# Peptides against a protein of PDB entry 5VVV, part 21

Target 1, 276 residues: chain A of PDB entry 5VVV
Amino acid sequence: FLCGVVEGFYGRPWVMEQRKELFRRLQKWELNTYLYAPKDDYKHRMFWREMYSVEEAEQLMTLISAAREYEIEFIYAISPGLDITFSNPKEVSTLKRKLDQVSQFGCRSFALLFDDIDHNMCAADKEVFSSFAHAQVSITNEIYQYLGEPETFLFCPTEYCGTFCYPNVSQSPYLRTVGEKLLPGIEVLWTGPKVVSKEIPVESIEEVSKIIKRAPVIWDNIHANDYDQKRLFLGPYKGRSTELIPRLKGVLTNPNCEFEANYVAIHTLATWYKSN
Target 2, 276 residues: chain A of PDB entry 5VVV as posed
Amino acid sequence: FLCGVVEGFYGRPWVMEQRKELFRRLQKWELNTYLYAPKDDYKHRMFWREMYSVEEAEQLMTLISAAREYEIEFIYAISPGLDITFSNPKEVSTLKRKLDQVSQFGCRSFALLFDNIDHNMCAADKEVFSSFAHAQVSITNEIYQYLGEPETFLFCPTEYCGTFCYPNVSQSPYLRTVGEKLLPGIEVLWTGPKVVSKEIPVESIEEVSKIIKRAPVIWDNIHANDYDQKRLFLGPYKGRSTELIPRLKGVLTNPNCEFEANYVAIHTLATWYKSN

## One batch from the design tools (peptide; made by RFdiffusion4, then SolubleMPNN)

Design b1_p10_1_s1 (from b1_p10_1, 8 letters changed)
Fold by OpenDDE base, seed 5:
Structure b1_p10_1_s1 (fold): chain B 276 residues (1-276), chain A 10 residues (1-10)
Amino acid sequence: as target 1 above (276 residues)
Amino acid sequence: SELNKRFYSE
């Protein structure tokens, strides 16, 4: 069971010292996972093709080593979906080289994120792939196999919550293609019925699990404040039955942008997880 | 903003 934090918000990323403090807190609270997915980290999303500099490599190596010291699984995410051409072998090769560089930093767990992108394929991809889901699954399976089938590999769908599913979760052709064609060793990220789910009912997890043919990992936006920086979400982790735990592969909370605001959010997630 | 895309799709 993956339990911990995703740094998955828009806005100023956490500094390396905050991330190291997070790992200490995660270990202390018996949590085990950190997903590196900061939307405004340039080489994560907007400039995903760009290799890390020597200085950036040293910082990432230090961060990955710190995660290992605290027995935290470090998952490196990349979000190529803004401008990737899935049918272009040069784009696939560029993505492979970027993940090879991160593998050299000692990273062993990875994620491909296709959240918050246009649902339309370019003309070249439409000639090669039957749908956008087929294009995403093709590259994700190829990258997963290329990396030697890592123990932890995550996929974030473009339809990552109930409200984004067309026509709905159980009838989505996109999620059906993901469930049928995504390799079984790849985990699927999900935010619940909404982007920010006030509640995640057990029945909603049973519904999505049926179509994706696996238990999801919850990307939990309950404490996310990137959409309204005038608000801090300081309340406890709630609206999730502990009956979800045996029906999930994990829970990763995407908390407030302000690192210091997240004590209650992460601590109460840990209490929830240990109460099963 | 990229934030607008996440929330205007709801």
Scores: peptide ipSAE 0.094, ipTM 0.808, DockQ to the pose 0.552
Fold by OpenDDE base, seed 1:
Structure b1_p10_1_s1 (fold): chain B 276 residues (1-276), chain A 10 residues (1-10)
Amino acid sequence: as target 1 above (276 residues)
Amino acid sequence: SELNKRFYSE
């Protein structure tokens, strides 16, 4: 069971010292996972093709080593979906080379994210792939196999919550293609019925699990504030039955942008996880 | 319309 934090918000990324402090807190609270997915980290999303500099490489190696010191699984995410051409072998080779570099930093766990992108393919991709889901699954499977089938590999769908599913969760052709064609060793990220789910009913997890043919990892936006930086979400982790735990592969909370605001959010997630 | 609370970079 993956339990911890995703740094998955828009806005100023956390500094390396905040991330190291997070790992210490995660270990202390018997949480085990950190997903590196900061939207405004340039080489994560907007400039995903760019290799890390020597200085950036040293910082990431130090961060990955710190995660290992605190027994935290460091998952490196990349979000190529803004401008990738899935059918272009040069784009696929560029993505492989970027993940090879991160593997050299000592990273062993990875994620491909296709959240917050247009549900459209370019003309070249339409000639090769039957749908957007087929293009995403093709590259994700190829990258997963290229990396030697790492123990932890995550996929974030474009339809990552109930409100984004067309026509709905159980009838989505996109999620059906993901469930049928995504390799079984790849985990699927999900935010519940909504982007910010006030509640995640057990029945809603059973519905999505059936179509994706696996238990999801919850990307939990309950404490996310990137959509309204005038608000801080200081309340406890709530609106999730402990009956979800045996029906999930994990829970990763995407909390407030302000690192110091997240004590209650993360601590109460840990209490919830241990209450089963 | 539930405004997609996450900012799409246009």
Scores: peptide ipSAE 0.078, ipTM 0.805, DockQ to the pose 0.191
Fold by OpenDDE base, seed 3:
Parts: sequence; structure tokens; C-alpha cells
Structure b1_p10_1_s1 (fold): chain B 276 residues (1-276), chain A 10 residues (1-10)
Amino acid sequence: as target 1 above (276 residues)
Amino acid sequence: SELNKRFYSE
């Protein structure tokens, strides 16, 4: 069971010292996972093709080593979906080389994120793939196999919540393709009925699990505030029954952008997880 | 761009 934090917000990423402090807190609270997915980290999303510099490589190696020291699984995410051409072998090769570099930093766990992108394929991809889901699954499976089938590999769908599913969760052709074609060792990220789910009912997890043919990892936006910088979410982790735990592969909270505001968010997630 | 905010449609 993956339990911890996703740094998955828009806005200024956390600094390396904040991330190391996070790992110390995660260990202390018996949490086990950090997903590196900062949307405004240039080489994560906007410039995903660019290799890390020597200085950036040293920082990432140090961060990954710190995660290991605290027994925290460091998952490196990349978000190529803004401008990748899925049918172009050069794009696939570029993604492989980027993940090879991160593998050399000592990273062993990875994620491909296709959240917050346009649903339309380019003309070249339409000639090769039957749907956007087929294109995403194809590259995700190829990368997963290329990396030697790492123990933890995550996929974030474009339809990552109930409100983004067309026509709905149980009838989505996109999620059906993901469930049928995504390799079984790849985990699927999900935010619940909404992007920010006030509640995640058990029945809603049973519904999505049926179509994706696996238990999801919750990307939990309950404490996210990147959409409203005037709001701080200081309340406890709530609206999730502990009956979800046996029906999930994990829960990763995407908390407030302000690192110091997240004590209650992360601590109450840890209490929730240990109460089962 | 508008894409830089998760439109968490409540």
C-alpha cells in the first residue's frame, strides 16, 4: 500500500531542504511514499525533453539518496502530454533517455502523467492510434518494459476523476481502453468523483476499479490549494472511509503549496491509514 | 495559460 505525499500542485515547487524534511516527517509518521510531480518544474512538464544539468543531477541524486535514507519510496513523475507526438519514435527515444538519466540517479520508481492536457491527438497520432487512450497506453507500456518493469510504475489518466469521464466512469471508452490495454503491473492514479473530492465513497472506487481492472492509487486533492491561493486547507483528512484501504493500491495526498501548512494534512492521513 | 491551474471545478 503506497501512502504519503504527491508534490503535484501548480506553483513554486518545494525546495530540496523542504523535500528532505518531508521525508523525515513521512518516516516518523510511518508513511512510505513521495511522488515527485511538481507541475511548474520545467524539466518535469514544459521542457520534459531536456536532460538535467550536472548541478540538477547532483541535487536529484542527493534527494533520491535522502528518500532512501528515510525508507521513503521516491517515485519520479514526468508529464510529456502537453506536446509529445506519441507516434514519433524520436519522442519515445527522448523520453527513454530522460528516464535513463533519472535511473542513473538511483531512482527505481516512475510515473507517466497525462493529466491536464487536451483530449485531441495530432494528425500523425490519429493515423497510428485508434484513440488517445491507445496512444497513451502504448507509450506507457513501452516505457514500463524498457525500464525493466520497475516494482512501482504509475499512470495518471487524462480522465483522472468521475467528472472528467465521458459519458461517465463505468461507460468511458477511454478508461475501458486503459483497463484492457495497460499492463497489469502499472498502477492507475485517481482523484475520486471530482478533481477535489469532498468525499470518496466506497461504491465510487468499486466502479472505477471495475473499468480499469485494478485497485487505483488515490491522488488526493482534499488539501490542494493551487487553484485558490487565498485558501489554506488546515482541516483533517476526512470523507474517506477506512473501508477504502483494502480497495486501494495507495493514497498520496497533494497538499497545500505552502510546505509549512501541511502538518495536519499529512499527520491526519497517517492516522487514517494506521486506523485500519 | 488557463491550463496552469487545475480547474478544480467544485
Scores: peptide ipSAE 0.070, ipTM 0.786, DockQ to the pose 0.575
Fold by OpenDDE base, seed 4:
Parts: C-alpha cells; structure tokens; sequence
Structure b1_p10_1_s1 (fold): chain B 276 residues (1-276), chain A 10 residues (1-10)
C-alpha cells in the first residue's frame, strides 16, 4: 500500500530542505511514499525534454538519497502530454533518455502523468493510434518495459476523476482502453468522483476499479489549495472510509502549496491509514 | 493559460 504525499500542485515547488523535512515526517508517521510531480518544475512538464544540469542532477541525487535514508519510496513523475507527439520515435527516445538520467540519480520508481492536457491528438498521432487513450497506453507500456518493469510505475489518466469521464466512469471508452491495454504492473492514479473530492464513496472506487481492471492509487486533492491560494486547508483527512484501504493500491495526498500548512493533513492521513 | 490551472470543478 503506497501511503504518503504527492507534490503535485501548481505554484512554487517546495525547496529541497522542505522535501527532506517531509521525508523525516513521513518516516516518523510510518508513511512510505513521496511522488515528485510539481507542475511548475520546468523540466517536469513545460520543458520535459530538457535534461537536468549538473547542479540540478546533484540536487536530485541528494534528494533521492535522503528519501532512501528515511525509507521513503521516491517516485519521479514526468508530464510530457502538453506537446508530445506519441507516434514520433524521436519523442519516445527523448523521454527514454530523460528517465535514464533520473535512473542514474538512483531513482527506481516512476510515473507518467497525462492530467490537465487537451484531449486532441495531432494529425500524425491520429494516423497511428485509434484514440488518445491508445497513444498514452502505447508510450506508457513502452517506457515501463524499457525501464525494466520498475516495481512502482504510475500512470495518471486524462480522465482522472468521475467528472472528467465521458459519458461516465463505467462507460468511458478512454478508461476502458486504459484498463484493457495498460500493462497490469502499472498503477493508475485517481482523484475520486471530483478533482477535489469532499468524499470518496466505496462504490465509486468499485466502479473505477472495474473499468481500469485494478485498484487505483488515490491522488487526494482534499487539502490542495493551488486553485485558491487565499485558502488554507487545515482540517483533518476525512470523508474517506477505512473500508477504502483494502480496495486501493495507495493514497497520496496533494496538500497545500504552503509546506508549513500541511502538518494536520499528513498526520491525520497517517492516523487514518493505521486505523485499519 | 487554462492549461496551467487545475480546473477544480467544485
């Protein structure tokens, strides 16, 4: 069971010292996972093709080593979906080289994120792939196999919550393609019925699990504030039955942008996880 | 751009 934090918000990324402090807290609270997915990290999303500099490499190596010291699984995410041409072998090779570099930093767990992108393929991809889901699954499977089938590999769908599914979760052709074609060793991220789910009913997890043919990892936006930085979500982790735990592969909370605001959010997630 | 905002549909 993956339980911990995703740094997955828009806005100023956390500094390396905050991330190390997070790892100390995660270990202390018997949580086990950190997903590196800061939307405004340039080489994560906007400039995903760009290799890390020597200085950036040293920082990431130090961060990955610190995660290991605290027994925290460091998952490196990349979001190529803004401008990738899925059918172009050069784009695929560029993505491979970027993940090879991160593998050299000592990273062993990875994620491909296709959240918050347009649903339209370019003309070249439409000639090769039957749908956007087929294109995403093709590259995800290829990268997963290229990396030697890492123990932890995550996929974030474009339809990552109930409200983004067309026509709905159980009838989504996109999620059906993901469930049928995504390799079984790849985990699927999900935010519940909404992007920010006040509640995540058990029945909603059973519904999505059936179509994706696996238990999801919850990307939990309950404490996310990147959509309204005038608000801080200081309340406890709530609106999730402990009956979800045996039906999930994990829960990763995407909390407030302000690192200092997240003590209650993360601590109460840990209490929830241990209560089962 | 809309692409840089997570559309949290409340």
Amino acid sequence: as target 1 above (276 residues)
Amino acid sequence: SELNKRFYSE
Scores: peptide ipSAE 0.087, ipTM 0.809, DockQ to the pose 0.590

Design b1_p10_1_s2 (from b1_p10_1, 8 letters changed)
Fold by OpenDDE base, seed 1:
Structure b1_p10_1_s2 (fold): chain B 276 residues (1-276), chain A 10 residues (1-10)
Amino acid sequence: as target 1 above (276 residues)
Amino acid sequence: DELNKRFYSE
């Protein structure tokens, strides 16, 4: 069971010292996972093709080593979906080289994220792939196999919540293709019925699990504030039955942008997880 | 609706 934090918000990324402090807190609270997915880290999303500099490489190696010191699984995410051409072998090769570099930093766990992108393929991809889901699954499977089938590999769908599913969760052709064609060793991220789900009912997890043919990892936006920087979410982790735990592969909370605001959010997630 | 769409930084 993956339990911890995803740094998955828009806005100023956490500094390396905050991330190291996070790992210390995660270990202390018997949580085990950190997903590196900061939207405004340039080489994660907007400039995903760019290799890390020597200085950036040293920082990431130090961060990955710190995660290992605190027994935290470091998952490196990349979000190529803004401008990738899935049918272009050069784009696939560029993505492979980027993930090879991160593998050399000592990273062993990875994620491909296709959240918050346009649902339309370019003309070149439409000639090769029958749907957007087929394009995403093709590259994800290829990368997963290329990396030697890592123990932890995550996929974030473009339809990552109930409100983004067309026509709905159980009938989505996109999620059906993901469930049928995504290799079984790849985990699927999900935010619940909404982007910010006040509640995640057990029945809603059973519905999505059936179509994706696996238990999801919850990307939980309950404490996310990137959509409203005038608000801080300081309340406890709530609106999730402990009956979800045996029906999930994990829970990763995407909390407030302000690192210092997240004590209650993360601590109460840990209490929830241990209560089962 | 902020609850159904994340902030987009372009």
Scores: peptide ipSAE 0.072, ipTM 0.822, DockQ to the pose 0.163
Fold by OpenDDE base, seed 3:
Structure b1_p10_1_s2 (fold): chain B 276 residues (1-276), chain A 10 residues (1-10)
Amino acid sequence: as target 1 above (276 residues)
Amino acid sequence: DELNKRFYSE
């Protein structure tokens, strides 16, 4: 069971010292996972093709080593979906080389994120792939296999919540393709019925699990505030029955952008996880 | 610019 934090917000990424402090807190609270997915980290999303510099490599190596020291699984995410051409072998090879570099930093767990992108494929991809889901699954499976089938590999679908599913969760052709074609060793990220789910009913997890043919990892936006910088979500982790735990592969909270605001969010997630 | 915010459709 993956339980911890995704740094998955828009806005200023956390500094390396904040991330190390996070790992210490995660260990102390018996949480086990950090997903590196900061939307405004240039080489994560906007410039995903660019290799890390020597200085950036040293920082990432140090961060990954710190995660290991605190027994935290470091998952490196990349979000190529803004401008990748899925059918272009050069794009696939560029993505492979980027993830090879991160593998050399000692990273062993990875994620491909296709959240917050247009559902339309370019003309070249339409000639090769039957749908956007087929394109995403194809590259995800290829990368997963290329990396030697890592123990932890995550996929974030473009339809990552109930409200984004067309026509709905159980009938989504996109999620059906993901469920049928995504290799079984790849985990699927999900935010619940909404992007910010006030509640995640057990029945809603059973519904999505059926179509994706696996238990999801919750990307939990309950404490996210990147959509409204005037809001701080300081309340406890709630609206999730503990009956979800046996039905999930994990829960990763995407908390407030302000690192210092997240004590209650992360601590109460840990309490929830241990209450079984 | 719109891409820098999760459109949390409430």
Scores: peptide ipSAE 0.063, ipTM 0.782, DockQ to the pose 0.570
Fold by OpenDDE base, seed 5:
Structure b1_p10_1_s2 (fold): chain B 276 residues (1-276), chain A 10 residues (1-10)
Amino acid sequence: as target 1 above (276 residues)
Amino acid sequence: DELNKRFYSE
């Protein structure tokens, strides 16, 4: 069971010292996972093709080493979906080289994120792939196999919540393709019925699990504030039955952008996790 | 910058 934090918000990323402090807190609270997915980290999303500099490499190696010191699984995410051409072998090779670099930093767990992108394929991809889901699954499976089938590999679908599913969760051709064609060792990220789910009913997890043919990892936006910087979400982790735990592969909270605001959010997630 | 908002479809 993956339990911890995803740094997955828009806005100023956390500094390396905040991330190290996070790992210390995660260990203390018996949480085990950190997903590196900061949307405004340039080489994560907007400039995903760009290799890390020597200085950036040293920082990432230090961060990955710190995660290991605190027994936290460090998952490196990349979001190529803004401008990748899935059918172009040069793009696939560029993605492979980027993840090879991160593997050299000592990273062993990875994620491919296709959230918050246009649902339309380019003309070249339409000639090769039957649908957008087929294109995403093809590259994800290829990368997963290329990396030697790492123990933890995550996929974030473009339809990552109930409200984004067309026509709905149980009938989505996109999620059906993901469930049927995504290799079984790849985990699927999900935010619940909504992007920010006030509640995640057990029945909603049973519904999505059926179509994706696996238990999801919850990307939980309950404490996310990137959509409203005038608000801080300081309340406890709630609206999730502990009956979800045996029906999930994990829960990663995507909390407030302000690192200092997240004590209650993360601590109460840990209490929730231990209550089962 | 519109890119910094999650496109929360209301």
Scores: peptide ipSAE 0.077, ipTM 0.811, DockQ to the pose 0.631
Fold by OpenDDE base, seed 2:
Parts: sequence; structure tokens; C-alpha cells
Structure b1_p10_1_s2 (fold): chain B 276 residues (1-276), chain A 10 residues (1-10)
Amino acid sequence: as target 1 above (276 residues)
Amino acid sequence: DELNKRFYSE
């Protein structure tokens, strides 16, 4: 069971010292996972093709080493979906080289994120793939296999919550394709009924699990404030029955952008997790 | 710089 934090917000990423402090807190609270997915880290998303510099590599190596020191699984995410051409072998090779570099930093767990992107494929991809889901699954499977089938590999769908599913969760052709064609060793991220779900009912997890043919990892935006930085979400982790735990592969909270605001959010997630 | 914010539609 993956339980911890996804740094998955828009806005200023956490500094390395904050991330190290996070790992210490996660260990102390018996949480086990950190997903590196800061939207405004330029080499994560907008410039995903760019290799890390020597200096950036040293920072990431240090960060990954710190995660290991605190027994936290460091999952490196990349979000190539803004401008990747899925059918272009050069793009696939570029993605492979980027993840090889991160693997050299000591990273063993990875994620491909296709959240917050346009559903339209370019003309070249339309000639090769039957749908956007087919394109995403193809590259995800190829990357997963290329990396030697790492123990933890995550996929974030474009339809990552109920409100983004067309026509709905159980009937989504996109999610059906993901469920049918995504290799079984790849985990699927899910956010619940909404982008910010007040509640995540058990039935909603059963519904999505059926179509994706696996228990999801929750990307939980309950404490996310990147959409309104004038607000801080200081309340407890709530609206998730502990009956979800046996039906999930994990829960990763995407908390407030302000690192210092997240004590209650993360601590109460840990309490929730340990209450099963 | 349009600060990309997570779009939350209620």
C-alpha cells in the first residue's frame, strides 16, 4: 500500500530542504511514499525533453538518497503530454533517455502523467493510434518494459476523476482502453468523483476499479490549494472511509502549496491509514 | 505568465 504525499500542485515547487523534511515526517508518521510531480518544475512538464544539468542531477541524487535514508519510496513522475508526439520514435527515445538519467540518480520508481492535457492527438498520432488512450497506453507500456518493469510504476490518466470521464466512469472508452491494454503491473492514479473530492465513496472506487481492472492509487486533492492560493486547507483528512484501504493500492495526498501548512493534512492521513 | 492553476470545476 502506497501512502504519503504527491508534490503535484501548480505553483512554486518545494525546495530540496522542504522535501527532505517531508521525508523525515513521512517516516515518523509511518508513511512510505513520495511522488515527485511538481507541475511548474520545468523539466518535469513544460520542458520534459530537457536532460538535467550536472547541478540539477546532484540535487536530485541527493534528494533520492535522502528518501532512501528515510525509507521513503521516491517515485519520479514526468508529464510529457503537453506536446509529445506519441508516434514519433525520437520522442519515445527522448523520454527513455530522460528516465534513464533519473534511473542513474538511483530512482527505481516512476510515473507517467497525462493529467491536465488536451484530449486531441496530433495528425501523426491519429494515423498510428485508434485513440488518445491507445497512444498513452502504448508509450506507457513501452517505457515500463524498457525500464525493466520496475516494482512501482504509475500512470495518471487524462480522465483522472469522475467529472472528466466521458460519458461517465463506467462507460468511458478511454478508461476501458486503459484497463484493457495497460500492463497489469502498472498502477493507475485516480482522484475520485471530482478534481477536489469532498468525499470518495467506496462505490465510486469499486466502479473505477472495475473499468481499469485494478485497485487505483488515489491522488487526493482534498488539501490542494493551487487553484486558490488565498485559501489554506488546514482541516483533517476526511470523507474517506477506512473501508477504502483494502480496495486501494495507495493514497497520495496532494496538499497545500505552502509546505508549512500541511502538518494536519499529512498527519491525519497517517492516522487514517493506521486506523485500518 | 498565466500561472497554470489546477482547474477545479465544481
Scores: peptide ipSAE 0.078, ipTM 0.814, DockQ to the pose 0.486

Design b1_p10_1_s3 (from b1_p10_1, 8 letters changed)
Fold by OpenDDE base, seed 1:
Structure b1_p10_1_s3 (fold): chain B 276 residues (1-276), chain A 10 residues (1-10)
Amino acid sequence: as target 1 above (276 residues)
Amino acid sequence: DELAKRFYSE
């Protein structure tokens, strides 16, 4: 069971010292996972093709080593979906080289994210792939196999919540393709019925699990505040029955942008997890 | 209820 934090918000990424402090807190609270997915980290999303510099490499190696020191699984995410051409072998090779570099930093767990992108393909990809889901699954499977089938590999769908599913969760051709064609060793991220789900009913997890043919990892936006800079979410982790735990592969909370605001959010997630 | 969505930062 993956339980911890995803740094997955828009806005200023956390600094390296904040991330190291996070790892110390995660260990203390018996949580086990950190997903590196900061939207405004340039080489994560906007400039995903660019290799890390020597200085950036040193920082990431130090961060990954710190995660290992605190027995936290460091998952490196990349979000190529803004402008990748799936059918272009050069683009696939560029993605492979980027993940090879991160592997050299000591990273062993990875995520490929297709959240917050347009639900369409370019003309070249339409000639090769029958749908957007087929294109995403193809590259995800290829990358997963290329990396030697790492123990932890995550996929974030473009339809990552109930409200983004067309026509709905149980009848989505996109999610059906993901469920049928995504290799079984790859985990699927999900935010619940909504982007920010006030509640995640057990029945809603059973519904999505059926179509994706696996238990999801919850990307939980309950404490996310990147969509409203005037608000801080300081309340406890709630609206999730502990009956969800045996029906999930994990829960990763995407909390407030302000690092110091997240004590209650993360601590109460840990209490929730241990209460099962 | 506010329909919360994530948007591009650009």
Scores: peptide ipSAE 0.087, ipTM 0.825, DockQ to the pose 0.163
Fold by OpenDDE base, seed 2:
Structure b1_p10_1_s3 (fold): chain B 276 residues (1-276), chain A 10 residues (1-10)
Amino acid sequence: as target 1 above (276 residues)
Amino acid sequence: DELAKRFYSE
């Protein structure tokens, strides 16, 4: 069971010292996972093709080593979906090289994220792939296999919550394709009924699990505040029955952008997790 | 927040 934090917000990413402090807290609270997915980290998303510099590499190696020190699984995410051409072997090779570099930093767990992107494929991709889901699954499977089928590999769908599913969760052709064609060893991220879900009912998890043919990992935006700079979400992790735990592969909270605001959010997630 | 959505940062 993956339980911890996804740094998945828009805005200024956490600094390395904050991330290290996070790992210490996660360990102390018996959480086990950190997903590196800061939207405004340039080489994560907008410039995903760009290799890390020597200095950036040293920082990431240090960070990954720190995660290991605290027994936190460090999952490196990349979000190539803004401008990747799925059918272009050069793009696929570029993605492979980027993840190879991160593997050299000591990272063993990875994620491909296709959240918050347009659903339109370019003409070249339309000639090769039957749908956007087929394109995403193809590259995800290829990368997963290329990396030697790492123990933890996550996929974030473009339809990552109920409100983004067309026509709905259970009938989504996109999610059906993901469920049917995504390799079974790849985990699927899910956010619940909404982008920010007040509640995540058990029935909603059963519904999505059926179509994706696996238990999801929750990307939980309950404490996310990147959409409203004037708000801090200081309340407890709530609106999730502990009955979800045996029906999930994990829960990763995407909390407030302000690192210091997240004590209650993360601590109460830990309490929730341990209460099962 | 029922209307809360993530935003593109480009």
Scores: peptide ipSAE 0.079, ipTM 0.825, DockQ to the pose 0.164
Fold by OpenDDE base, seed 4:
Structure b1_p10_1_s3 (fold): chain B 276 residues (1-276), chain A 10 residues (1-10)
Amino acid sequence: as target 1 above (276 residues)
Amino acid sequence: DELAKRFYSE
């Protein structure tokens, strides 16, 4: 069971010292996972093709080593979906080289994220792939196999919540393709019925699990505030029955952008997890 | 609910 934090918000990323402090807290509270997915990290999303500089490499190596020191699984995410051509072998090779570099930093767990992108493929991809889901699954499977099938590999679908599914969760052709074609060792991220789910009913998890043919990892936006910079979410982790735990592969909370605001959010997630 | 959506660049 993956339980911890995803740094997955838009806005100023956390500094390395904050991330190290996070690892200390995660260990103390018996949580086990950190997903590196800061949307405004240039080389994560907008410039996903660009290799890390020597200085950036040193920082990431130090961060990954710190995660290991605190027994926290460090998952490196990349979001190539803004401008990748899925059918172009040069694009695939570029993605491979980027993840090879991160592997050299000591990272062993990875994620491919296709959240918050347009549903349209370019003309070249339309000639090769039957659908957007087929294109995403193809590259995800190829990368997963190329990396030697790492123990933890995550996929974030473009339809990552109930409200983004067309026509709905159980009838989504996109999620059907993901469920049928994504290799079984790859985990699927999900935010619940909504992007920001006030509640995540057990029945909603059973519904999505059926179509994706696996238990999801919850990307939980309950404490996310990147959509409203004037709000801080300081309340406890709630609206999730502990009956979800045996039906999930994990829960990763995507909390407030302000690192200092997240004590209650993360602590109460830990209490929730241990209460099962 | 507009506040239930995250802002993204595209």
Scores: peptide ipSAE 0.100, ipTM 0.829, DockQ to the pose 0.172
Fold by OpenDDE base, seed 3:
Structure b1_p10_1_s3 (fold): chain B 276 residues (1-276), chain A 10 residues (1-10)
Amino acid sequence: as target 1 above (276 residues)
Amino acid sequence: DELAKRFYSE
């Protein structure tokens, strides 16, 4: 069971010292996972093709080593979906080289994120793939196999919540393709009925699990505030029955952008997890 | 259709 934090918000990423402090807190609270997915980290999303510099490499190696020191699984995410051409072998090879570099930093767990992108394929991809889901699954499976089938590999669908599913969760052709064709060792991220789910009913997890043919990892935006910089979410982790735990592969909270605001959010997640 | 993004959707 993956339990911890995803740094998955828009806005200023956390600094390396904040991330190291996070690992210390995660260990103290008996949490086990950090997903590196900061949307405004340039080489994560907008410039995903760009290799890390020597200086950036040293920072990432140090960060990954710190995660290991605190027994936190460091998952490196990349978000190529803004402008990748799935059918172009050069794009696939570029993605492979980028993940090879991160692997050399000592990273062993990875994620491919296709959240917050346009649902339409380019003309070249439409000639090769039957649907957007087929294109995404193809590259995800190829990368997963190329990396030697790492123990933890995550996929974030474009339809990552109930409100984004067309026509709905149980009837989504996109999620059906993901469920049927995504290799079984790859985990699927999900935010619940909404992007920011006030509640995540057990029945809603049973519904999505059926179509994706696996238990999801919750990307939980309950404490996210990147959409409203005038708000802080300081309340406890709630609206999730502990009966969800045996029905999930994990829970990763995507908390407030302000690192210092997240004590209650992360601590109460830990209490929730340990109460099962 | 509008681009679905967390930053400006919910």
Scores: peptide ipSAE 0.087, ipTM 0.786, DockQ to the pose 0.290

